# Peptides against a protein of PDB entry 4ASU: the designs that were tried, part 331

Target 1, 270 residues: chain A of PDB entry 4ASU
Amino acid sequence: ATLKDITRRLKSIKNIQKITKSMKMVAAAKYARAERELKPARVYGVGSLALYEKADIKTPEDKKKHLIIGVSSDRGLCGAIHSSVAKQMKSEAANLAAAGKEVKIIGVGDKIRSILHRTHSDQFLVTFKEVGRRPPTFGDASVIALELLNSGYEFDEGSIIFNRFRSVISYKTEEKPIFSLDTISSAESMSIYDDIDADVLRNYQEYSLANIIYYSLKESTTSEQSARMTAMDNASKNASEMIDKLTLTFNRTRQAVITKELIEIISGAA
Target 2, 83 residues: chain B of PDB entry 4ASU
Amino acid sequence: FTFASPTQVFFNSANVRQVDVPTQTGAFGILAAHVPTLQVLRPGLVVVHAEDGTTSKYFVSSGSVTVNADSSVQLLAEEAVTL

## One batch from the design tools (peptide; made by RFdiffusion4, then SolubleMPNN)

Design b2_p30_2_s2 (from b2_p30_2, 15 letters changed)
Fold by OpenDDE base, seed 5:
Parts: sequence; structure tokens; C-alpha cells
Structure b2_p30_2_s2 (fold): chain B 270 residues (1-270), chain C 83 residues (1-83), chain A 30 residues (1-30)
Amino acid sequence: as target 1 above (270 residues)
Amino acid sequence: as target 2 above (83 residues)
Amino acid sequence: NLKYIHLPQTEEEREEVRKKFAEKVAKALE
């Protein structure tokens, strides 16, 4: 490689490093906000799941329709955030299929679709786009919840799969259950709630679904921003290492050129 | 007793004496050992009576309230403000 | 053909969605 080539490459990598550093800072700011907003969202979300945990709602084995909701975003450059969710979705879908269940999929964020489209296109009901550009709101969750409820797919049980935030350096892909109104109403464990009006229960379920989705979005967003920050940091470090290597190469090449020129001068070959 | 909105937590697994909630079927008071129930909130006033005798008032929009068999309560409002 | 839905992006759209959700919930109780 000529000195010119090395210089061009150095310039390019330095520019990339500037971009990755900038992106890291942006991700850091978004992460800080997401983490703050996750605190109340987690309490809210855990609260919404309390009924399902305490009532030990189970879907009868004869019920065959299962819904999988994968939660991620539209944006890349965040490590294994999307692939982790997709992997678990695939695993769950395969397990359910092996058990004789019918499986349909909802993707929150275009990346889920992008990963699963080829292998699971027939199972997709809907993909939600424009996820991740702005912090998720309860309104966003409501849109998703309403669409799910109005989809016409009469699922008995579902799973929402998302990345739960642990720390700035750690997330875990988790699954939470989603139950249909019929499943909740027919559950034996719900007998202690027998005096509940059907309309009230329907509305309650709508809120519950929206609440869980909102919670999942907040967990996912926090995890994603953290992962992106880490990814950009790693990219910046890698760029730095490459710059160092290329700089050494440049110096060596330059010395070689100088040496060659000196030899040519001394030898009279010029 | 847990009382939260998507953006704010007011009570997190707290022990309270009584919570008055506005529901679509009517306002009711949740006392210790209240029968399990599920309700949907209507816009209105939530009143939390603490064990120490203090009373806190909140305005809530829509949401849900769950009273479980173990006497745990989850009040989840879409929007809530301290009054 | 895959069905796509775009989440609300503007504050106005978000508010509209919120209102619609609230209305739906309210109607179900009437």
C-alpha cells in the first residue's frame, strides 16, 4: 500500500471514530433518560403482571392458538439486542409448534421482521414500525394493544418477549405471559373474582395488555440504548487500535521510502 | 399497596389503612382484607389513608385497580397527579 | 403481504391515540 493509500484509510477511520464517538454520546444521553423513566415504568409493569402471577392463570391444554409478541426497535448498531429477542421467539415458536400449537407473531420494531421474515413470514400478523426514534409512551403501547385485540386472531395464550434491563453492561431476554379475555374469565383461579362484570373485565384486560406492552417497551429501550452505547464504545476503541496500527505502518512505509530514496541517491540510480 | 402511573410511583408495596378509588361502577373503599376484585378507574379522586392517619389525595384519569386474595392492591392509573 | 402499522410520531397523533383508547374503554362500559 502506498503512503497515499494509508493516509486515505487513516482519514476514513478517523472519521468513523468521530462518528462512533458522537453516537456513543447520543446513546449515553438517551440511556440516562431511559433509565430514569424505567424506574416508574417497572413498578407500573410489575404491578400489571401481579394478577397473572397471583392468580396462577393457566391456559387449558386443549387450546391451540398462541401469540408471540417480540419487542425491539427499528434501529440497529446495538449489539445482540434484536437477535436475542428473535432467537427466543424462534425457540418459543418451535417449541409451541412441536406441542401442536398454532403460532402467530407480532413484531414491535422492524428489526424483528427483518430477522424473521424469511422463515416465519406466514406467522406474522402485524409489524409495528417507527419504534425507537422517540422514547415509548403509553399511547404507543395502547396502539399496539388495540391492534392486537382487534386483529381478529383469537389467541388463547400469548408470550411477550423483550430485553429486560439489568445494568449498563447487561440485559436479559425474558418472556411474560399474555392471556386472552376468555382464558382469564374461564380460569379456575379467577373464581375468587366471580362478581366481576364482563365489561369491566374486558376493559381491565385492555389496560393490562397496554400496561405490559408499555413496560416491555421501556425495558427494551433502556437495554437497547445501553447496548448501543457499549457497541459504539467498542467501535471507537477498535477504530483507535486500527489507527495506531495504520500509523505504525505509515511510519514504516515512510522510512522505507526514505531509505529507498537514499539508496538511489547513493547508488546514482536516479 | 402499589399506586403508580407510567411515569410516577406514589406508593410501592406500602401498607395503608384504606384507599378510596373512583370506579366506573361507583367509588368504593378498599380496606384491609377486602374481597378480591378487579375494577376500572374513572376520572376522579383517589384518597389514600395511611396507617399513621395521614390522608393523601390524588386525581387520576383512567386505569385499573386490582385487589388480590393476599390483600395486595395494585392501583394503576394512566395519569395521576397529587393534589 | 405483511401488514405494517406505524406508531404515532407527533404529539398530536399521540394525544389522538390516547383519546381514542380512553373512548374505547369508556364505551365498553356503557
Scores: peptide ipSAE 0.293, ipTM 0.900, DockQ to the pose 0.677; fails the geometry check
Fold by OpenDDE base, seed 4:
Parts: sequence; C-alpha cells; structure tokens
Structure b2_p30_2_s2 (fold): chain B 270 residues (1-270), chain C 83 residues (1-83), chain A 30 residues (1-30)
Amino acid sequence: as target 1 above (270 residues)
Amino acid sequence: as target 2 above (83 residues)
Amino acid sequence: NLKYIHLPQTEEEREEVRKKFAEKVAKALE
C-alpha cells in the first residue's frame, strides 16, 4: 500500500471514530434518562402484571389464536437487541405452530419487521414505526394497545417479547403474557372477584394492556440505549486500535520509501 | 398497597389502613381483607389512610385498581398528583 | 399488504391519542 493509501484509510477511520464517539455520548445521555424513568415504570408494570400472576389465568387448550408482540425500535447499531427479540419471537411462533395454534405478530419498531419479513410476512398484523427517536410515553403504549384491540384479530392469548434491563452491560429477552377479554372473563380463578361488570372488565383489560406495553417499551428503551453505548464504545476502541496499527505501518512505509530513495540516489551517482 | 403512575410511585408494597378510590361505578373504600375486585378509576380523589393515622390525598385521572385475594392492592393511575 | 402505523411524534398528536383512548374507555362504561 502506498503512503497515500494509508493516509486515506487513516483519515477514514479517524472520521468513523469521531462519529462513534459522538454516538456513544448521545446514547449515554439517553441511557441515563431511560434508567431514571424505568424505575417508576417497573413498579407500574409489575403492578399491572400482578393480576395475571395471582389469578393464574389459563387459556383453554381448544383456543387456537395467539398474538405475539415484539418490542424493539427502528434504530440500529445496538448490538443484539433486535436479533434477540426476533429470535425469541421465531422460537415462540414455531412452538405455537407446532402445538396447532394460529399465530399473528405485531412488531413495535421497524427492525422487527426487517428481520422477520422474509419468513413471517404473512403473520404480521401491523408494524409500528417511528420508535426509538424519543423516549416512549404512555400515549405511545395506548396507541399500540388500541390497535391491538381494534385489529379484528380475536386472539385468546398473547405474548409480549422485549428486552428487560438488568444493568449497563446486561439485558435479558423476556416474555410476558397478555390475555383477551374472553379468556380473562372465562377463567375459573376470576370467580373470586366479586360482581365484575363486563364493561368494567373490558376497560380494565384495556388499561392492563396499555400498562404492560408501556412497561415493555421502557425496559426495551433502557436496554437498547445501554447496548448502543456499549457498541459505540467498542467501535471506538476498535477504531483506535486500527489507527495505531496503520500509523505504525505508515511510519514503516515512510522509512522504506526514504531508504529506497537514498539508495537510488547513491546508485545513480555511481 | 402499591400506588403508581407511569412516571411516579407514591406507595410501593406499603401497609395502609384504608384507601378510598373513585371508580366509575362509585367511590369505595378498600379495607384490610377486602373482597377481591377489579375496578376502573374515574377522575377524582384518592385518599390513603396510613396505619399511623396520617391521611394523604391525591387526584387521579384514570386507571385501574385491583384487590387480590391475598389482600394486595394495585392502584395504577394514568396521571396522579399529590394534593 | 403490510400495515404500518406511525407512533405520534408531536405533543399534539400524543395528546390526541391520549384523549381518544380515554374517550373509548369512558364510552365502554356508559
């Protein structure tokens, strides 16, 4: 490689490093905010899931319609965040299909669609876009919940799949159940709840869905920003190492060129 | 007793004497060993009576309240403010 | 045909969605 080639490559990598460092800082800021906002969201979300855990709601085996909601974002450069969710969605869909159930999919974030489009396009009901640029709000969750309820797909049971935040260096893809109104109302365990009006139960279920979706969005966002921060840090470090290597190569090449020129001068003066 | 909004936690697994909640079917008080129930909140006043005799008031917009068989209560409001 | 829905991006859009959700819930209880 000529000195010019090495110089060009150095310039390119330095520019990449600058970009990755900048992105790291942005991700760090977003992560810090997301982590703060996740604290109350967890209490809120866990509270919403408490009924399902305590009531031991079971879907009858004869019920065949299952909905999978995958939660991620539109934005890349965050390691395995999207692929992890998609992988679990695929696994769940395959397991449900093997059990003779009908599966439909909702994708929160365009990356889910991008990954699953080839293999699961016919199972998608809807994909939500414009996810990940701003922190998620309860309003966002409400939009998703309403669409789910108005989709016309009368699911019996569903699964929401998202990345739960553990630490700045760790997340875990998890699944939480969602239930249809009919499933909740028909559950034997619900008999202990006195005089629940059908309308009340329907409204309760709507809030429950919105709450769980909101929780999942907050977990996902925090995990994503943390992962992006880590990914950008790694990219910056890799770029730094490459710069060092290329700089050494440049110096060696320069010395070789000088030596060659000196030899040519000496030999030509002969 | 857990009382939270999406952005704020007021009570987290706390022991309280009584919680008065505004529901769409009417306001009711949740006491110890209240029968399990599910309700939807209407805009109104939530009053929390602590075991020490202190009373806290909150205004809530909408949401849900769950009383479970194990006496756990989840009050989840879309919006809530301390009064 | 793939159905796409854009989440609300402006505060006004967010408020509208919130309002619609609240109205829907309220109507179901009437």
Scores: peptide ipSAE 0.318, ipTM 0.901, DockQ to the pose 0.686; fails the geometry check
Fold by OpenDDE base, seed 3:
Structure b2_p30_2_s2 (fold): chain B 270 residues (1-270), chain C 83 residues (1-83), chain A 30 residues (1-30)
Amino acid sequence: as target 1 above (270 residues)
Amino acid sequence: as target 2 above (83 residues)
Amino acid sequence: NLKYIHLPQTEEEREEVRKKFAEKVAKALE
């Protein structure tokens, strides 16, 4: 490689390093905000899930329609965030299919679709885009919830899959159940609850769904920003190492060129 | 008793004496050992009566309230403010 | 046929969506 080639590569890698460092800082800022906003969101979301856990709502085995909601974003460069969700979605879809269930998929974020398009395109009901540029709001969750409820797909049971934030260096892909109005209404465990008007229950479910989706978005966002920060840090370090190696190569090559030129001058070969 | 909005937590698994909530079917008071129920919130006043006799007032928008068999209560409002 | 839905991006759009959601829920109870 000529000195010119090495110099060009060095310049390119240095530019990449600048970009990755900048992205790290942006991710760090977004992470800090996301973590703060996640605290109340967890209480809110877990509170919404409490009914399902305490009532031990179960879907009858004869029910066949299952909905999988994968929660991620449109943004890349965040390690295994998207692939982790997609992997679990694939596993769940396969297990459900093996059990004779019909499976439909909703993707929150374009990255899920990008990963699953080839193998699961026919199972997608809808993909939500423009996820990840701004912090998720309850309004965002409500849009998703309403679309789901109005999709015309009468699912019996669903699963929402998302990355739960553990720490700045750790997340876990988790699944939470979503139940249809009919499933909730027909659950034996719900008999202990006072007579609930059908309209009230419907509205309750709408909020419940929106609440769970909101919670999942907040967990996902926090996990993603943390992972991106780590990924960009690693990329910056890798770039630094490459710069060091190329710099060494440059110096060696420069010395060799000088030596060669000197020899040519001395030998009269030029 | 848990009372939260998407952005703020007011009570997290706290013990309270009574909670008055505005529901679509009417306002009702939640006492200890209240029968399990599900309700949807209407915009209005929430009053929390603590065991020490203190009373806190909140304005809530839409949302839900759940009273479980184990006497746990989840009050989840889309928006809530302390009054 | 791939169905895509874009989430609200502007504050105005977000407010409109929130308002519509609240209205829809309110109407369902009337």
Scores: peptide ipSAE 0.297, ipTM 0.895, DockQ to the pose 0.584; fails the geometry check
Fold by OpenDDE base, seed 2:
Structure b2_p30_2_s2 (fold): chain B 270 residues (1-270), chain C 83 residues (1-83), chain A 30 residues (1-30)
Amino acid sequence: as target 1 above (270 residues)
Amino acid sequence: as target 2 above (83 residues)
Amino acid sequence: NLKYIHLPQTEEEREEVRKKFAEKVAKALE
């Protein structure tokens, strides 16, 4: 490689490093905000799930319709954030299909669609786009909840799959249940709540759905920003190592060129 | 007793004497060992009576309240402000 | 045909959706 070629490559890698460093800083800022906002959201979301955990709601085996909601975003460069969710969605869909269940999929974020389109296109009910540019709000969750409720798909049970934030260096893909109104109302464990008006229960379930979706979005966002920060840091480090290697090569090559020129001058071999 | 909005936590697994909540069917008080129930909130006043006798007031928009068999209560409001 | 829905991007849009959700829930109790 000529000195010119090495210089060109160095310039290119240095530019990439600048971009990755900038992206790391942006991700860090977004992560800090997301982590702060996740604290109340987690209390809120866990509170919404408390009924389902305590009531031990079970879906009858004869019910066949299952909904899978995958939660991620539209934005890349965040490591395995999207692939982890998609992998679990695929696994769950396959397991449910093997059990004779009908499976439909909702993708929150375009990346889910992008990954699953080829293999699961017929199972998609809807994909929500414009996810990840701004922090998620309860309004966003409400849109998703309303669409689900208005989709006409009468699911019996559902699963929401998202990345739960553990730490700045760790997330875990998790699944939480979503139950239809019919499933909740027919559950034996709900008998202790029998004095509940059907309309009240319906409204309650609507809030519950929105709450769980909101919670999942907050967990996903925090995980994503953290993962992006890590990914950009790794990219920056890799670029740095490459710069060091190329710099060494450049220096060696330069010395060789100089030496050759000196020999040519001394030898008269112009 | 847990009382939270999507953006703020007011109570997290706290022990309280009584919580008054506004529901569409009317305001009701949640006492210790209240029967399990699910309700939807209407816009209105939430009053939390602490064990020490102090009373806190909140305005809530909409949401849900759950009273479980284990006497745990989850009050989840879309919006809530301290009064 | 894949159905796509865009999440609200403006605060006004978000507020509108939130109101609609609240209204829907309220109507169901009537």
Scores: peptide ipSAE 0.264, ipTM 0.893, DockQ to the pose 0.750; fails the geometry check

Design b2_p30_2_s3 (from b2_p30_2, 15 letters changed)
Fold by OpenDDE base, seed 2:
Structure b2_p30_2_s3 (fold): chain B 270 residues (1-270), chain C 83 residues (1-83), chain A 30 residues (1-30)
Amino acid sequence: as target 1 above (270 residues)
Amino acid sequence: as target 2 above (83 residues)
Amino acid sequence: SLKVIHLPRTEEEKEEVRKKFAEKVAEALA
């Protein structure tokens, strides 16, 4: 490679490194906020799931309608965040289909759509955009919940798939159940709640849906920002190593050129 | 007893004597060993009676309350403010 | 065609949706 070529490449990589460093800093700031906001959200979300865990609600096998909600975002450059969710969605959808279930999908975040639209377009009820630019709010969760409630799709059981935050360097794609009103009302374990008005139970379940969605968004956001920070850090380090290598190559090449020129001058071979 | 909003935790697995909640069907008090129930919150006052006799008041908007068989209680409000 | 919904961009819009949601949830009790 000529000195000019090496210089051009160095400039390009340095620019990339600058961008990745900047993105790392932005992600770090967003992560710090997300982690702080996740603390109460987790208590809130786990509280919402407590009934389902304690009541051990089971869906009868004869029920056929299943809903999958995949939670991600619109933004890339965050490692395997989107692909992990999509992979689990695909796996779950395939398993359910093999079991003779009808599967519908809701995608939260444009990346889910981007990954699944070709293969699963007919299964999508709705997809949501403008996810990830701002921290998710309960209002966002309410939008998603309301749309589901208005969709007319009467699912028997569902699952929400999202990345749960573990640490700054770790997340896990998880699935939480979503139950229909009919499933909850018919569950044997709910007999201890028999004195509950049907309308109250319906309302309760609708809030529960919004709560779980909100929780999933907060977990997803924290995981994503952390993953992006890590990805950008890795990219920056890789760029740094490449810069070092190219710089050495540049220096060696430059010395060789100079030496050659000097020899030509001394030898009279112009 | 757990009492939280999406943005704030007021109680996390705490032991309390009594919690008064405003529900769509009426206000009721949750005591120790209360029967399992599910309710939806209406805007109103939540009163938490601690074991030490301290009383705390909160204004809540919409939400839910769950009393489980194991005597655990989850009070989840969309919005809540200490009074 | 795939239905695409944009999340509310403003806090006001979000608040409106929350209100509508709460109203819908409460309709059965009214």
Scores: peptide ipSAE 0.206, ipTM 0.863, DockQ to the pose 0.718; fails the geometry check
Fold by OpenDDE base, seed 1:
Structure b2_p30_2_s3 (fold): chain B 270 residues (1-270), chain C 83 residues (1-83), chain A 30 residues (1-30)
Amino acid sequence: as target 1 above (270 residues)
Amino acid sequence: as target 2 above (83 residues)
Amino acid sequence: SLKVIHLPRTEEEKEEVRKKFAEKVAEALA
C-alpha cells in the first residue's frame, strides 16, 4: 500500500472513531434517562401482569388464533437487540404453526419489519415506525393498543416479546402473555370474579393491554440504549487499535521509501 | 397494596388498612381481606389509610383496580397526583 | 400491503387517541 493509501485509511478510521465516541455519549445520556423512567414503569407493568399470573389464565387447546407482538425500534448499531427479538418471534411463530395455530404478528419498530417482512409478510397485521428517537410514553402504548383493538382480529391468546433490562451489560429477550376478553371471561380461574360487569371487564382488559405494551416499550428502550453504548464503546476501541496498527505500517513504509531513495542517490540511478 | 402510574410509584407492596377508590359504579372502600374484584377507575379521589393512621389523598384519572384472592391490591392509574 | 403506523403522533393526535381510548373504554363501560 502506498503512503497515500494508508493516510486515507487512517483518516477514515479516525472519523469513524469520532462518530462512535459521539454516539456512545448520546447513548449514555439516553440510557441514564431510560433507566430512571424504567423503575416506575416496571412496577406499573408488573402490576398489570399480576392478575394473569395469580389467576393462572389458560387458553383452551382448541383455540387456534394467536397474536405475537414484537417490541424493538427503528435504530441500529445496538448489537443483537433487534435480532434477538426477531429470533424469538420466528421460533414462537414456527412452534405455534406446528401446533396448528393461526399466527398474526404486530411489529413495533422498523427493524422488526425489516427482518421479518420477507418471511412473514402475510402474518403481519400492522407495523409501527418512528420508534426509538424519543422515550416511549403511555400515549404511544395506547396508540398500539387501540390499533390492535380496531384491527378486528379476534385472537384467543397472544404473546408480547421484548428485551428485559437486567444491567448495563445484560438484557434478556422475554415473552409475556396477552389474553383476549373472551379467553379471560371463559377462564375457570376467573370464577371468583363472577360478579364483575362485562363492560367493566372489557375496559379493564383494554387498560391491561396498554399497560403491558407500555412496560415492554420501557424495558426495550433501556436495553437498547445500554447495548448501543456498549457497541459504540467496542467500536471505538477497535478503531483505536486499527489506527495504531496503520500508524506503524505508515512509519515502516515511510522508512522503506526513504531507504530506496537513498540507494538511488548512492547508486547514481536517480 | 401497589399504587402506581406509568411515571410514578406511590405504594409498592405496602400494607395498608383501607383504600377508598372512585369507580364507575361508585366509590368503595377496600379493606383487608376484601373479596376479589376488578374495577375501572373514574376520575376522582383516592384515599389511602395506612396502618399507622396516616391518611394520604390522591387524585386519579382513568385506570384499574384489582383485588386478588390473596388480598393483594393493584391500583393502576393513567395519571395520579398527590393532594 | 403492510399497514404502517407512525409513532409518535402530534400532540393533538396523541390527545385524540387518548380521548378515543378513554371513550372506547367508557363506551365499553356504558
Scores: peptide ipSAE 0.222, ipTM 0.849, DockQ to the pose 0.641; fails the geometry check
Fold by OpenDDE base, seed 5:
Structure b2_p30_2_s3 (fold): chain B 270 residues (1-270), chain C 83 residues (1-83), chain A 30 residues (1-30)
Amino acid sequence: as target 1 above (270 residues)
Amino acid sequence: as target 2 above (83 residues)
Amino acid sequence: SLKVIHLPRTEEEKEEVRKKFAEKVAEALA
């Protein structure tokens, strides 16, 4: 490589490093906020899931319609955040299909669409965009819930798949159940709730859906920002190492050129 | 007893004596051995009676309340404010 | 074609959607 080539590469990598450092700082700020906002959101969301966990709701085997909601975002450069969700969605869809169930998919975030659209286009009910620019709100969750409720798809059971935040360096892709009103109302374990008005139960389930979606968005956002921060840190480090290597190469090449020129001068070789 | 909004936690797995909640069918009091039930919140006052006799009041918007067989209670309001 | 929905961008839009959701849920109780 010529000195010019090395210099060009150095300049390019230095620019990349500057960008990645900036992105790291932005991600760090967003992460800090997301983590703070996740604390109450987790209590709220886990509280919403408590009924389903305690009642051990089971969907009858004869029920064939299943919904998968994948939760991610629109933005890249966050490691395996999107691919992990998509992978689990694919796996779940395949397993359900193998069991003879009909599977429909909702994608939250454009990255889910980008990954799954080609292979699962016929299974998509709806995809949501404009996820990840701002912290998710209950309003955002309500939009998603409302769209699902208005979709006309009468699922028996569903799964919401998202990245649960563990730590700044760890997340886990998890699945939580979503049950239809019919499934809940017909569940044997719900017999202890027999005096519940059907309308109340319907309303309850609608709130539960929005609550769970909101929770999943908050978990996903926190995981994503943390992962992005880590990814940008790694990128910055890698860029730094490459700059060092290229700088050494540049210096060696420069010395070689100088030496060659000196030899030519001394030898009288034009 | 858990009482939370999407943005704030008021009680997290706390032991309380009684919680009065505003529901669509009317306000009712949840005691320690209350029968399992699911209710939807109406805008109104939540009153939490602690075991030590302390009473806390909250205004809530829409939401849900769950009383489980194990006597655990989840009060989840879309919006809630301490009064 | 895949149906794509954009989440609300403004706080006003978000509030409107939230209100509509609440109304829908309330209507289900009526």
Scores: peptide ipSAE 0.210, ipTM 0.867, DockQ to the pose 0.770; fails the geometry check
Fold by OpenDDE base, seed 4:
Formats: structure tokens, sequence, C-alpha cells
Structure b2_p30_2_s3 (fold): chain B 270 residues (1-270), chain C 83 residues (1-83), chain A 30 residues (1-30)
């Protein structure tokens, strides 16, 4: 490689390093906020899931309609955040189909759409964009919940798939159940709640849906920002190493060029 | 007893004597060993009676309340403020 | 064609959707 080629490559990598460092700082700031906001959101979300855990709601085998909600975002450069959710969605969809279930999908975040659209286009009810630029709010969750409620798809059971935050260096893709009103109302374990009005139960379930979606968004966002921070840090380190290597190569090449020129001068071959 | 909004936790697995909640079907008091029930909140006053005799008041907008068979209670409000 | 929904960008839009959701839930009780 010529000195000119090496210089061009050095300039390019240095620019990349600047970008990745900047993105790391932005991700760090967003992560710090997301982690703070996740604390109450987790208590809130886990509280909403408590009924389902305690009631051990079972869906009858003859029920065939299943909904999958995949939660991610629009923005890349965050490692395996999107692919992990999509992979689990694919696996779940395939397993359900093999069991003779009808599967419909809601994608939260354009990356889910981007990954699954070609292979699962016929299964999508709706996809959401403009996810990840700002921290998720309960209003955002309400949009998603409202769309599901207005979709007309009468699912029997559903799954919400998202990345749960563990630590700054760890997340886990998880699945939580979503149950239809009919499934809840018909569950034997709900007999202890017999005095509940049908309308009350419906409203309760709608709030529960919004609550769980909100929780999933908060977990997803925190996981994403932490993963992006790590990814950008790794990219910056890799760029630094490459810069060092290229700098050494540049110096060696420069010396070789000088030596060659000196030899040509001495030999009179110029 | 757990009482939270999406942005704030007021009680987390706390022991309380009584919680008064505003529901769409009417206000009711949750006592120890209350029968399992599910209710939807209406805008109104939540009153938490602690075991030490202290009383805390909150205004809530909408949400849900769950009383489980194990006597655990989850009060989840969309919006809640201390009074 | 795949239905694509954009989440509300403004706080006002978010609040409107939240209100609509709450109203829908409330209507089910009436």
Amino acid sequence: as target 1 above (270 residues)
Amino acid sequence: as target 2 above (83 residues)
Amino acid sequence: SLKVIHLPRTEEEKEEVRKKFAEKVAEALA
C-alpha cells in the first residue's frame, strides 16, 4: 500500500472512531436516564403480571389464535438487541404454527419489521415506527394497546417478547403472556374472583395490557441503550487498535520509501 | 401492598392495615384477608392506613387494583400524586 | 400492504391517545 492509501485509511478510521465515541456518550446518557426510569416501571409492570403468575391461567388446547408482540426499536448499532427479539419471535411463531395455531404479529420498532417483513408479512397485523428516539411513555404504550384493541383480531393467547435488563453488560430476551378477556373469564383459576362484573374485567384487562406493554418498552429501552454503549465502546477500541497498526505501517512504509529514494539517488538511476 | 404509577412507587410490598380505593363501582376498603377481587380505579382519593396508625392520602386518575388469594394487593394507577 | 403506525411525536399527541384509550376503557363500563 502507498503512503497515500494508508493516510486515507487512517483518516477514515479516525473519523469512525470520533463517531463511535460520540455515540457512546449519547448512549451512556440515555442509559442513565432509562435505568432510573426503569426502577418504578419494573415495580409497576411486575405488579400487572402478578395476577397471571398467581392465577396460573391456562388456555384450552382447542383455541387456535395466538398473538405475538415483539418489542424493540428503530435504531441499530446495539449488538444483538433486535436480532435476539426477532429470533425468539420466529421460533415462537414456528412452534405455534407446528402446533396448528394461527399466529399474528405486532412489531414495535422498525427493526422488527425490517427483519421479519419478508418472511412473515402475511402474519403482521401492524408495525410501529418512531420508537427509540425518545424514552417511552405510558402514552406510547397506550397507542400500541389501543391499536391491538381496535385490530379486531380475537386472539386466545398472546406473547410479548422483549429484552429484559439485567445489568449494563447483560440483558435477556424474555416472553410474557397476554391473555384475552375470554381466556381469563373462562379460566378455572379465576373462580375465586366470581363476583367480578364482566365489564370490570374487560377494563381491567385493557389496563393490564397497556401496563405490560409499557413495562416491556422500559425494559427494552434500558437494554438497548446499555448494549449500544457497549457496542460503541468496542467499536472505538477496535478503531484505536487499527489506528495504531496503520500508524506503524505508515512509519515503516515511509522509511522504506526514503531508503528507496536514497538508493536511487546514490545509484544514479533517477 | 404495592402501590405504584408508571413513574413512581409509593408502596412496595408493604404491610398496611387498610387501603381505601375509589373504583368505578364504588369506593371500598381493603382489609386484611379481603376476598380476592379485581377492580378498575376511577379518579379519586386513595387512603392508606399504615399499621402504625399513620394515614396517607393520594389522588389517582385511572388504573386497576388486584386483591389476591394470598392477601397481596397491587394498586396500579396511571397517574398518582401525594396529597 | 403492511399497516405502519407512527408513535406520537408530541406530548399533545401522546396525551390525546392516552385520553382516547381511557375513554374507550370507560365506555366499556357504561
Scores: peptide ipSAE 0.240, ipTM 0.862, DockQ to the pose 0.755; fails the geometry check

